# Peptides against a protein of PDB entry 3OIQ: the designs that were tried, part 40

Target 1, 212 residues: chain A of PDB entry 3OIQ
Amino acid sequence: KNRIFVSSSKDFEGYPSKAIVPVQFVALLTSIHLTETKCLLGFSNFERRGDQSQEDQYLIKLKFKDRGSERLARITISLLCQYFDIELPDLDSDSGASPTVILRDIHLERLCFSSCKALYVSKHGNYTLFLEDIKPLDLVSVISTISTKSTNSSKHSSSELISECDLNNSLVDIFNNLIEMNRDEKNRFKFVKLIHYDIELKKFVQDQQKVL

## One batch from the design tools (peptide; aimed at target 1 I20 K63 L119)

Design b1_p22_4_s3 (made by RFdiffusion4, then SolubleMPNN; from b1_p22_4, 12 letters changed)
Fold by OpenDDE base, seed 3:
Order: C-alpha cells, then structure tokens, then sequence
Structure b1_p22_4_s3 (fold): chain B 212 residues (1-212), chain A 22 residues (1-22)
C-alpha cells in the first residue's frame, strides 16, 4: 500500500472509520508523555484551527504493551531527546520506579522538526496513530532546504518516498505558521525565546517575514 | 554522531513497526 503524505491532521476526519492506512508527515515535536502505561509523542504543524489548541495536532502512540516494547519506547525517547538536546531525567535509574516523563510546549524552547511515518488505525470512527518511523531533522538543513528551493540541486538520493515538493511545502507552512504566532502578541511562541536562536535563524525569519 | 543517531532511530522505528504487525 502506498504511504500517504499528510499535510494537515484534519485530513484524518475524511479517513475511513475502519481502516489501516500508512501515513507520513513532517511536524514539530510539541510534547512527550511517557508513563508506566503509555508512551505518546505530540507533534504539530501549528495549523490554525479556530479555538482548538495548536499543540499536539498529531498524537503518535508508541507500542507499550510488554517489556520489550516499553524498552524500545524508552530508548526511542532517549535518542530523540539526545538529538534535540532535550534534558531528560535518567531513564535507567535502578530505583525500580518506571521513569515518568511529561514534557509539554517543547516548541517554545526548541524547534524539533521531525519526519514521521505512522499507521493510521481506525475502529468505529476513532483513530490512533502508531509510530512506524521517525527521522529528526536538523534546523540548519531545514532552513537550507527552504532557502534553496529555487536551485535545481537534483542530487539528493530519491530514497525517501515523500515527494520533495510535499516535504518542502509542509516545512514552509510550518515556518509561516510560526511567523504568524510570533507576530501575535497573545501567542507564547517567540523566535527570540528559542534556546538555539542564532544569527542564521534570525536572518531566515526576517527574510520570510518580508514574503508574508 | 548525528547521522549515527538518525540511523539508530530508524532501526528502532523499524523494530517498532515489526512489533505492531504481530
């Protein structure tokens, strides 16, 4: 079955009430919820949804049913946090207590771009997204990709099943949404409050703001 | 380092997918 690229989590409202559909999207990591019984990752494109929260538009479940899946989930969380320089409590503490990690609003401190593959699984109109694959994206690479969209650099290996166009459009949409949030005085998101806010990001944001 | 981490994440995600199919 072909994997469907999803540009909006609203697309799932039109999906079958009983199906298994492989999907792919790019979004910012917004939350991590690891408890004794579940592991969830929240992602968002920050699409405007009226009065709905813009966080956790994509709620992705990691399998957490047995010791093996729990271990895999914990390792996945650890590796993601290491990549994005997110501080976690020691998940390996011999204290016999399952480590609990609840992080929210990650996007307020770090832009954690992630390419996600998931299984959409629906039953009786309700759905769950199960993580299949996750690729963290480097911010410098994201900025470069958006900025170079005009030059024919055909040489990136075509092995990712996403059209380069769909990925680039979604990345642009995310940045545009962040720029709108940054302009809104009521919104908590500000680029200048990001831990990794540098001259490159500043320049990129300023240049994008002129186009909007 | 970062490329190795990305590869590890990919491998873990693949394992997770295999477990979801069981």
Amino acid sequence: as target 1 above (212 residues)
Amino acid sequence: MLKELQELLKKLSEKLLEELKK
Scores: peptide ipSAE 0.018, ipTM 0.550, DockQ to the pose 0.310
OpenDDE base, seeds 1, 2, 4, 5: peptide ipSAE 0.017, 0.005, 0.018, 0.018; ipTM 0.467, 0.416, 0.534, 0.482

Design b1_p22_4_s4 (made by RFdiffusion4, then SolubleMPNN; from b1_p22_4, 14 letters changed)
Fold by OpenDDE base, seed 3:
Structure b1_p22_4_s4 (fold): chain B 212 residues (1-212), chain A 22 residues (1-22)
Amino acid sequence: as target 1 above (212 residues)
Amino acid sequence: MLKKLQELLKKLSELQKKELEK
């Protein structure tokens, strides 16, 4: 079955009540909820949804079956957090209780762009997204990708099943949504509060704000 | 780092698929 690119988590409202559909999306990591039995990863593109929270629009589940799968998940989450420079509590504590990790509002401190592959699994109208793959995206690379689509540069034949257009459109939409959030005085998100806020990001945001 | 992450994710995905088939 072909993998479907998803631009909005609302697309799932039109999905079959009993199906398995491979999907892919690009979003910001917003939360991590790691327990003894599961991990939930929250992602968002910050699409406006009326009065609904813009956090955790995509909830990706990792379910543990055994100690081996749990350990593998914990190592995977640790590596992801190391890439994004997210501080995790020490997961290797010899205290025989697997530590619970709860991180929320990650996007308020760091823009953790992620290309996610998941299985949409529905039963009786409810669905779960199961993680298949996550590719962390470098912010500099994201900025360059958005900026260069204005100029004719380079067939990088990345064998990724996503059209280069779908990826870029989603990245632009995310930034536009973040710019709107930054303009809203009631919104907690501010670019200047990001730990990695630099001259490059500042300039990019200023240039994008002129188009909106 | 990324190669190891991808390898681990592949293993996790295979484990998840085997769960959905039950």
Scores: peptide ipSAE 0.244, ipTM 0.833, DockQ to the pose 0.832
OpenDDE base, seeds 1, 2, 4, 5: peptide ipSAE 0.235, 0.244, 0.239, 0.241; ipTM 0.827, 0.831, 0.831, 0.830

Design b1_p22_5 (made by RFdiffusion4)
Pose (drawn by RFdiffusion4):
Structure b1_p22_5 (pose): chain A 183 residues (1-47, 54-90, 99-149, 165-212), chain P 22 residues (1-22)
Amino acid sequence: KNRIFVSSSKDFEGYPSKAIVPVQFVALLTSIHLTETKCLLGFSNFEQEDQYLIKLKFKDRGSERLARITISLLCQYFDIELPDPTVILRDIHLERLCFSSCKALYVSKHGNYTLFLEDIKPLDLVSVISTISTKCDLNNSLVDIFNNLIEMNRDEKNRFKFVKLIHYDIELKKFVQDQQKVL
Amino acid sequence: SMLEQLHENTQQLFQNLMEELE
C-alpha cells in the first residue's frame, strides 16, 4: 500500500479537498465519546491539547456492538474503568499514559475531513520506555511525545504530573529522571 | 488474545465503512 505517516494534525493542511488517504500516527489516548449513534476517540502528541479525533462509524446494532466491544477491549488493555448509554472520558493522560499506534483513513470532501479508524495497536509503557532508552518515525514520535510530557510536568500550572499517575512505577520514576539529563 | 480480538473488530468495522463509501 501507500499509507502516509503523519507526525502532526497540521499535516492535514496539504491533503486533498476530496480524497481517501490511508494515514498512520502515534499518540496518547486522551478522550472517548461513545453514544448510541457514534464513537469518537481523541488522541494527542501534546506538541498541549487534543489534536486527533478518530471516528468509529456504525449505523445498525450489529456494528454498534462491535464498536462497544472495541472500546471495552481498548479500555481494559489500558486498565481504564468502564461503566457497561452515552459514555465520556476526558484528559485520560492525567491519570494514565496510553501510547497508541493508530492507522486511519482520511476522508475529505468540500475541504472538510474525518479520520476513520482502521486499526489501533496499544503500546505498552514498559516497551515505550525501553524503546526510547536502548535507542524510526514511530520512535521519533514516541520521543517527541515524551519530551512534551516532560516539559508539561516541569510547568507548575499544568495539571499533568507523573506522580499523579495511577500507575506511577518505580521504573517510570527512573526513566523520567534519567531522561531529563538528556535535556 | 485481546489484541487479536481488538484487531478483528476494527477490521470488521472498517470493512463496513468501505462498503458505505462504495

Design b1_p22_5_s1 (made by RFdiffusion4, then SolubleMPNN; from b1_p22_5, 12 letters changed)
Fold by OpenDDE base, seed 2:
Structure b1_p22_5_s1 (fold): chain B 212 residues (1-212), chain A 22 residues (1-22)
Amino acid sequence: as target 1 above (212 residues)
Amino acid sequence: SMLEKLSQLLKELFEEQLKELE
């Protein structure tokens, strides 16, 4: 089956009650919930959904079968966090109990843009998104992509037929949503509170705000 | 690279997930 690009997590409401569908989306990492038996990764594009929380619109699951898979998942999450400069509480706590890690509202400190591949699996009307792949996106690259409208056909391998248009549109939508959140005095999100807030991001946000 | 390592680990992890869906 062809991979479906998802622009909104609401799209899943129209999906079959019994299906397996490979999907892809772009979103910000918002939460990490690591337990002994599973890891849940929360993502959001911050699409307005009334008064509901805009966090964790995409909940991606990693399930552990055994200690080996748990260890693999922990290493994977550690590498992902290292890429985004997210400080994880010491997963290596010498206490033989696998520590539970709960990170929330990651987007308040860091914009962790991610291109995610997942497997949508539904049964009896409920669904789970299983993690297939996460490609972390560098913020500078995201800004450059949006600013230049450059179809940088970076000759990366032919197999990821993500419509470059779909990716770019999703990135623009995310930034637009963040700008709206930043303008809302009631919203906790503020660009100036990001740890990595720099002159480039400042300029980009200012320029985008003029267009909105 | 770190990204290559991440991608490889994710692939391995996904293959393990698929075995549960069967």
Scores: peptide ipSAE 0.569, ipTM 0.938, DockQ to the pose 0.839
OpenDDE base, seeds 1, 3, 4, 5: peptide ipSAE 0.568, 0.569, 0.563, 0.567; ipTM 0.938, 0.938, 0.937, 0.937

Design b1_p22_5_s2 (made by RFdiffusion4, then SolubleMPNN; from b1_p22_5, 14 letters changed)
Fold by OpenDDE base, seed 5:
Structure b1_p22_5_s2 (fold): chain B 212 residues (1-212), chain A 22 residues (1-22)
Amino acid sequence: as target 1 above (212 residues)
Amino acid sequence: SSLEKLQELLKKLAEKIKKELA
């Protein structure tokens, strides 16, 4: 079965009540939840959902049932945090206590763009998204991709059927949503509060604000 | 790369999940 690109987490409301569907989306990492019994990654594109929290629109579960899956989950978190320069407590602490990591509102400090592949698994009207793959995206590359409108649909990604268009559209939508949040005085998100806020990001945001 | 190895491990894990849920 072909992987479905998901532009909105609302799309899952129309999905079958009993299915396994491979999906893909791009979003910002918003939360990390690692406990003794579970590992969850929260992502969001910050679509307006009324009064609901814009955080964790995509809640992705990592399998956490045995030592092998637990180790994989910890390695996944460590690599993501290393890539995005997120400070974690040492997960390898010899103290035998499984380190608990609870990070929220990651997007307030860092824009952690991620391309995620997941399994949508539904049963009895509820669903779970299981992580299949994650590709962290470099912010400079994201900005460049949006700015260059690279119509170079190089035919080579024929089998990864994510239309370069779908990815680009989702990235644009995320930035537009962030710009709206930045304009809202009640919203905690501000571009100037990002740790990595630089001249390039500033210029890009200013240019995008003129189009909105 | 470490990321490529991780991707392969995640893929294998997803395949196991599919088999467990089938």
Scores: peptide ipSAE 0.260, ipTM 0.847, DockQ to the pose 0.595
OpenDDE base, seeds 1, 2, 3, 4: peptide ipSAE 0.259, 0.258, 0.253, 0.256; ipTM 0.845, 0.845, 0.842, 0.846

Design b1_p22_5_s3 (made by RFdiffusion4, then SolubleMPNN; from b1_p22_5, 15 letters changed)
Fold by OpenDDE base, seed 4:
Structure b1_p22_5_s3 (fold): chain B 212 residues (1-212), chain A 22 residues (1-22)
Amino acid sequence: as target 1 above (212 residues)
Amino acid sequence: ELLKKLQELLKKLSEKIKKELE
């Protein structure tokens, strides 16, 4: 089955009640939930959805059923956090308790762009997204990608199942949503509060704001 | 590269998931 690019988590509302569908999306990492019994990653494009929280629009489950999968999940979280320079709370190794990590609102401190592949698995109208692959995206690369495509419609027919266009459009949409959030005085998100806020990001945001 | 290691691990995970869903 061909992998479907998902631009909105609302797309899943139209998906079959009993299916397995490989999907792909790009979003910001918003939460990490690692407990003794589960491992979840939250992602968001920050699409406006009425009264619903804009966080965790994509809730991605890591398999966490046996010691092997648990170990893999923990390593995955560790590696992801290392890449994004996310400080994990000191897992008090001394308490003998399995390390619990609950991070929320990651996007308020760091923009963690991620390209995710997942399996949509539905049964009886409910669905779960299982993580298949994650590619962390460097912010500089994201900015560069958005900035270059605005000029060169070059059909790079990269055989990658996801059109370069879909990825870029989603990245632009995310930034536009962030800009709107930044303009909203009631929204906690502010670019200037990002730990990695630099001159490059500042300039990019300023340039994008002029187009919106 | 950290990314490469991560992707390798996730690939292994996905394969396990697929086998369980079959």
Scores: peptide ipSAE 0.170, ipTM 0.821, DockQ to the pose 0.778
OpenDDE base, seeds 1, 2, 3, 5: peptide ipSAE 0.155, 0.164, 0.162, 0.166; ipTM 0.815, 0.818, 0.816, 0.817

Design b1_p22_5_s4 (made by RFdiffusion4, then SolubleMPNN; from b1_p22_5, 13 letters changed)
Fold by OpenDDE base, seed 2:
Structure b1_p22_5_s4 (fold): chain B 212 residues (1-212), chain A 22 residues (1-22)
Amino acid sequence: as target 1 above (212 residues)
Amino acid sequence: SMLEKLQQLLKELAKKILEELA
């Protein structure tokens, strides 16, 4: 089955009540929920959804049912956090209790752009998104991609059927939404409060604000 | 690379998910 690129989590409202659909989206990591029984990742593109929280628009589940899957999920979270420089409480704490990690509002401190592949699995009208793949995106690379409209498709292996256009459009939309949030005095998101706020990001935001 | 390791682990996870859903 062809993988569907999803630009909005609202798209799932029109999906079949009983299906398995491979999907892909680009979003910011907003939350990590690792407990003894569950592993969830929250993502958002910060589309305006009325009065609802803009966080966790994409709730992605990692398989967490057996020791093997639990281990793999924990390693996945660790590696993801290492990539984004997210400080996790020492998962190796000598206390034989599986460490619980609950991180929220990650986007307030770090822009963690991620290209996600997931399985949409629906039964009886409810759905779950299962993580298949995650590619963390470097912020500098994201900024450069948006700024240059770089058609440099050259190094992506022909097998990733993702329209470069869809990816770029989604990245632009996310930044536009963040700019709107930054302008809103009621919104907690501010670019200047990001830990990694630098001259490059500042310049990029300023330039994008002129176009909006 | 760390990214390659992550991707490999995720592929293994995806396979296990698909096996459970089949």
Scores: peptide ipSAE 0.186, ipTM 0.808, DockQ to the pose 0.808
OpenDDE base, seeds 1, 3, 4, 5: peptide ipSAE 0.168, 0.176, 0.165, 0.170; ipTM 0.800, 0.803, 0.799, 0.800

Design b1_p22_6 (made by RFdiffusion4)
Pose (drawn by RFdiffusion4):
Structure b1_p22_6 (pose): chain A 183 residues (1-47, 54-90, 99-149, 165-212), chain P 22 residues (1-22)
Amino acid sequence: KNRIFVSSSKDFEGYPSKAIVPVQFVALLTSIHLTETKCLLGFSNFEQEDQYLIKLKFKDRGSERLARITISLLCQYFDIELPDPTVILRDIHLERLCFSSCKALYVSKHGNYTLFLEDIKPLDLVSVISTISTKCDLNNSLVDIFNNLIEMNRDEKNRFKFVKLIHYDIELKKFVQDQQKVL
Amino acid sequence: SILEQLHENTTQLFENLLEELE
């Protein structure tokens, strides 16, 4: 195929006014909006706000069920508590870091566009830390994301703090420290 | 596996989307 890797949502400015373009990006899961009619997943690389809004489209019940199971499994994989109806989660990153490699389909018309979900591969935080420490587009993105997360932690006014993560590991405390030295 | 199940579900949803687009 010819899937185009996007490093930023701004890349979508050069894309056709009407086309179907397979894309791929890496970001943190930041929000979920699940209704009976549609589902939107928000991701961000904090270059610091929501940036990617991925849509799971479904019309009938059968496809709705699949969308619900998909959200259920994604949340379970990240240890996100889910009440299972309109379901809303925000600023998930303030509580949990959820790196994700996502493949999507860019569909545009009249200059407007929507990113539809093709695949989502959650990335283990332990592997993310290891991948950064031992050591392309994926890695560049993982590094940039973590750097921005580092600067957000330094900023006193920003609500993001590593120590406030429900999963604040000793190894996470260690990687963050030894990561600032590079700065 | 959770990961296999998630992949299968997302493929099925994507196939439905391709059908609608066509």

Design b1_p22_6_s1 (made by RFdiffusion4, then SolubleMPNN; from b1_p22_6, 11 letters changed)
Fold by OpenDDE base, seed 3:
Structure b1_p22_6_s1 (fold): chain B 212 residues (1-212), chain A 22 residues (1-22)
Amino acid sequence: as target 1 above (212 residues)
Amino acid sequence: SLLEQLQKLLKELHEKFLEELK
């Protein structure tokens, strides 16, 4: 089956009650919940959903089958965090107990743009998204992509089944949502509180705010 | 690269998961 690009987590409400569907979306990493038995990754595009939390709109599961898969998952999370410059507690503590890692509200400190591939698995009307792949996206590249309407189809993205248009539209939507959150005095998200807030991001946000 | 390592691990994890669905 062809992979479906998902622009909203609400799209899953219309999905079959019993299906397996490969999906892809772009979102910000918002949470990591790593335990001995599973890892949950929270992602969000910060689409407004009434009074519901804008966090973890996409909850992606890594399930462990054995100690080997658990170790691989832990290494995977470590590499992901290294890429995003997220500090993790030392996972290699000599104490035979695998430490629990709980990170929340990652987006308040860092914008971790991620292109995610997942498997939608539904049974009896409930669904779970299982992780297939994460491609971290560099913020500078995201800003450049949004700013330059030019389809510089650099042929190197042969493996991305997402139309360039779908990706760009979703990235724009995320930034627009973040701008709205930044304008809301009740919202904890502020661009100026990001660790990586620089002159480039400041200018980009200011320019985007003029269009909204 | 870090990205290549990440993708390799994710693929391996996904393959193991697909084996459980069968």
Scores: peptide ipSAE 0.569, ipTM 0.938, DockQ to the pose 0.836
OpenDDE base, seeds 1, 2, 4, 5: peptide ipSAE 0.569, 0.570, 0.568, 0.569; ipTM 0.938, 0.938, 0.938, 0.938; seeds 2, 4, 5 fail the geometry check

Design b1_p22_6_s2 (made by RFdiffusion4, then SolubleMPNN; from b1_p22_6, 10 letters changed)
Fold by OpenDDE base, seed 3:
Structure b1_p22_6_s2 (fold): chain B 212 residues (1-212), chain A 22 residues (1-22)
Amino acid sequence: as target 1 above (212 residues)
Amino acid sequence: SLLEQLKELLKKLHEKFLKELE
């Protein structure tokens, strides 16, 4: 089956009660929950959903079957965090106990844009999203893409093909949502509190605010 | 590269998962 691009996690409410569907979305990494048996990655586009929390709108699961898979998952998470400059506790501690890692509200400190591929698996009306792939996106590249409306056509491999329009629209939506959050005095998200807040991001946000 | 390593690891994990669904 063809991979479906998902612009909202609400789309899953209309999905079949028993299906396996490959999906793709772009969102911000909001949480990491790593245990001995599983890893949950939370993502959000911060779409307004009434009074519900805007974090972890996409909950992506990595399930461990054996020690080998667990190790691979831990290394994967380490590499992802390294890319985003997220500090993790030492996961390779010689103590035979795999440490539990819980990171929340990552978006309050860093904008970790990610293109995610997942497998939607539903049974009896409930669903789980299983991780297939994560492509971290550089913030500078995201800003450039939105500003120029042109993807730097470094078309990587066919496996990473997202509709340019779908990607751009989702990125714009995320920023618009962040701008709204930033304007809300009750919202904890503020661009100026981001560790990587710089002149470029400041200018971009200011320019986008004029259009909203 | 870091991205290539990440991609390869994710692929391996996904392949293992698919075998569990069969």
Scores: peptide ipSAE 0.508, ipTM 0.918, DockQ to the pose 0.836
OpenDDE base, seeds 1, 2, 4, 5: peptide ipSAE 0.499, 0.503, 0.497, 0.494; ipTM 0.916, 0.917, 0.916, 0.915; seeds 2, 4 fail the geometry check

Design b1_p22_6_s3 (made by RFdiffusion4, then SolubleMPNN; from b1_p22_6, 11 letters changed)
Fold by OpenDDE base, seed 3:
Structure b1_p22_6_s3 (fold): chain B 212 residues (1-212), chain A 22 residues (1-22)
Amino acid sequence: as target 1 above (212 residues)
Amino acid sequence: SLLEKLQELLKKLSEKQLEELK
């Protein structure tokens, strides 16, 4: 089955009521909800949705079947957080109870760009997205990719079925949405409040703001 | 690498999840 690139989570409204569809999208990590029975990862491209929250537009589920799968999920989340420099509470509590981790509004402190592969699974009109793969994207690499517009056909045979155009367009859309949020005085998002806000990001944002 | 480990773990999780959905 061909993997479908998704530019908006609204695309799922047109999906079959009973299907399994492999999908891929690029978004910012916004939340992590780790419990004893599941992990939910929230992602957003911050597309304007009227009165709807711009958070967690993509809710990606990791379901645990057994203690082994739970442990694997916890390790996976830990590794993801290490990549993004997200502080997790110690998951190794000496108390035999698996700690609950709830992180929200991650995008207010860090831009965690992620390329996600998931399975869209629907039944009776309701759907769940199950995580297949996540590739964290480095912010410097994202900025460089948007700025150069160059199809650097790096001969990396990336078996990534995504058109470079789809990826780039989604990254640009995310930044444009963030710029709009930054301009809105009512929006909590501000680039200057990011922990990793540097001269490079500042310059990039200023240059993008001139085009919008 | 960290990324390779992450991808390997995710693949194992995905395979286990897909088996439950079949």
Scores: peptide ipSAE 0.250, ipTM 0.833, DockQ to the pose 0.900
OpenDDE base, seeds 1, 2, 4, 5: peptide ipSAE 0.239, 0.244, 0.243, 0.240; ipTM 0.826, 0.829, 0.831, 0.827

Design b1_p22_6_s4 (made by RFdiffusion4, then SolubleMPNN; from b1_p22_6, 12 letters changed)
Fold by OpenDDE base, seed 3:
Structure b1_p22_6_s4 (fold): chain B 212 residues (1-212), chain A 22 residues (1-22)
Amino acid sequence: as target 1 above (212 residues)
Amino acid sequence: SLMEQLKELLKKLAEKQREELA
């Protein structure tokens, strides 16, 4: 089955009440909820949804079957956090209880761009997204990709199922949404409060603000 | 590499999840 690119989590409202559909999207990591029984990763593109929270628009589940799958999930989360320079409590604590990790509002401190592959699984009108793959995206690479508009068919291996256009459009949409949030005095998101806010990001935001 | 390790772990996790949903 072909993987479907999803530009909005609202697309799932039109999905079958009983289906298994491979999906892919690009979003910012917003939350991590790791417990003894499950892991939930929250992602958002910050699409305006009226009075609904802009956080956790994509809730991605990692399901544990056994201690081995739990350990695998914990290692996976640790590696993801290492890439994004997110500090986690020691997940390997010798205390026989697996630590609970709850991180929220990650986007307020770090822009963690992620290309996610998930399995949409619905039953009786409710759905769950199960994690299949996550590719962290470097912010410098994201900025360069948006700025160059270059359909440079870089011979990146034929295995990326997303059209370069869909990826680029989603990245632009996310930045536009962040710019709108940054302009809103009531919104907690501010680019200047990001830990990694630098001259390059500042210039990029200023240039994008002139086009909006 | 970190990314290669992450990809391999995710593949194993995804396979285990699919087997449960089948």
Scores: peptide ipSAE 0.403, ipTM 0.900, DockQ to the pose 0.871
OpenDDE base, seeds 1, 2, 4, 5: peptide ipSAE 0.391, 0.392, 0.393, 0.390; ipTM 0.896, 0.896, 0.898, 0.896

Design b1_p22_7 (made by RFdiffusion4)
Pose (drawn by RFdiffusion4):
Structure b1_p22_7 (pose): chain A 183 residues (1-47, 54-90, 99-149, 165-212), chain P 22 residues (1-22)
Amino acid sequence: KNRIFVSSSKDFEGYPSKAIVPVQFVALLTSIHLTETKCLLGFSNFEQEDQYLIKLKFKDRGSERLARITISLLCQYFDIELPDPTVILRDIHLERLCFSSCKALYVSKHGNYTLFLEDIKPLDLVSVISTISTKCDLNNSLVDIFNNLIEMNRDEKNRFKFVKLIHYDIELKKFVQDQQKVL
Amino acid sequence: SLEELHENTEELFEQLMEELEE
């Protein structure tokens, strides 16, 4: 195929006014909006706000069930608590870091566009830390994301703090420290 | 669980492709 890797949401400015373009990006899961009619997943690389809004489209009940199971499994994989109806989660990153490799389909018309979900591969934080420490587009994105997360932690006014993560590991405390030295 | 997540997302995507072809 010819899936185009996007490093930023701003890349979508050069894309056609009407086209179907397979894309791929890496970001943190930041929000979930699940209704009976639609589902939107928000991701961000904190280059610091929501940036990618991925849509799971479904019309009938059969497809709705699949969408619900998909959200359920994604949340369970990241240890996110889910009440299972309109379901809303925000600023998930303030509590949990959820790196994700996502493949999507860019669909545009009249200059407007929507990113539809094709695949989502959650990335283990332990693997993310290891992948950064031992050591392309994926890695560049993982590094950039973690750097921005580092600067957000330094900023006193920003609500993001590693110590406030429900999963603040000793190894996470270690990687963050030894990561600032590079800065 | 990851295999099931992938299969679910593939099925939803295939359904989206059918709608786009219409």

Design b1_p22_7_s1 (made by RFdiffusion4, then SolubleMPNN; from b1_p22_7, 11 letters changed)
Fold by OpenDDE base, seed 1:
Structure b1_p22_7_s1 (fold): chain B 212 residues (1-212), chain A 22 residues (1-22)
Amino acid sequence: as target 1 above (212 residues)
Amino acid sequence: MLELLQELLKQLNEELLKELEE
């Protein structure tokens, strides 16, 4: 089955009540919820949804069923956090109690851009998204991609069936949504509060703000 | 690092696929 690119988590409202559909999206990591019984990752593109929280629009499950697969999930989360420079409590502590990790509002401190592949699995009208793959995206690479493609329709035939246009459009949409949040005095998100806020990001945001 | 992350996810998914086929 071809993988479907998803631009909005609202798209799942139109999905079959009994299906398995491979999907892909790009979003910011917003939360991590790791316990002894579950691992959930929250992602968002910050699409406006009325008065609902713009966080955790994509709730992605890492499934484990035993101690072995739980350990794999913990290592997976540790590696992901190392990539994003997210500090976690020691997950490998030999003390027989697996530490609980609950991180929220990650996007308030770090822009953790992620290209996610997931399985949409629906039963009885409810669905679960299972993480198949995650590619962390470097912020410099994201900025460069958005900045260069506004000018060059260079037909690079990347044989990946997901239009490089869909990825770019979603990245632009995320930045536009973040700019709107930054302009809203009631919104907690501010670019200047990001730990990695630098001259490059500042310039990029200022240039994008002129187009909106 | 990324390759290891992807391999770990692949292993987790192989277990998931087996459970979805049952």
Scores: peptide ipSAE 0.510, ipTM 0.905, DockQ to the pose 0.891
OpenDDE base, seeds 2, 3, 4, 5: peptide ipSAE 0.510, 0.506, 0.507, 0.507; ipTM 0.905, 0.903, 0.905, 0.903

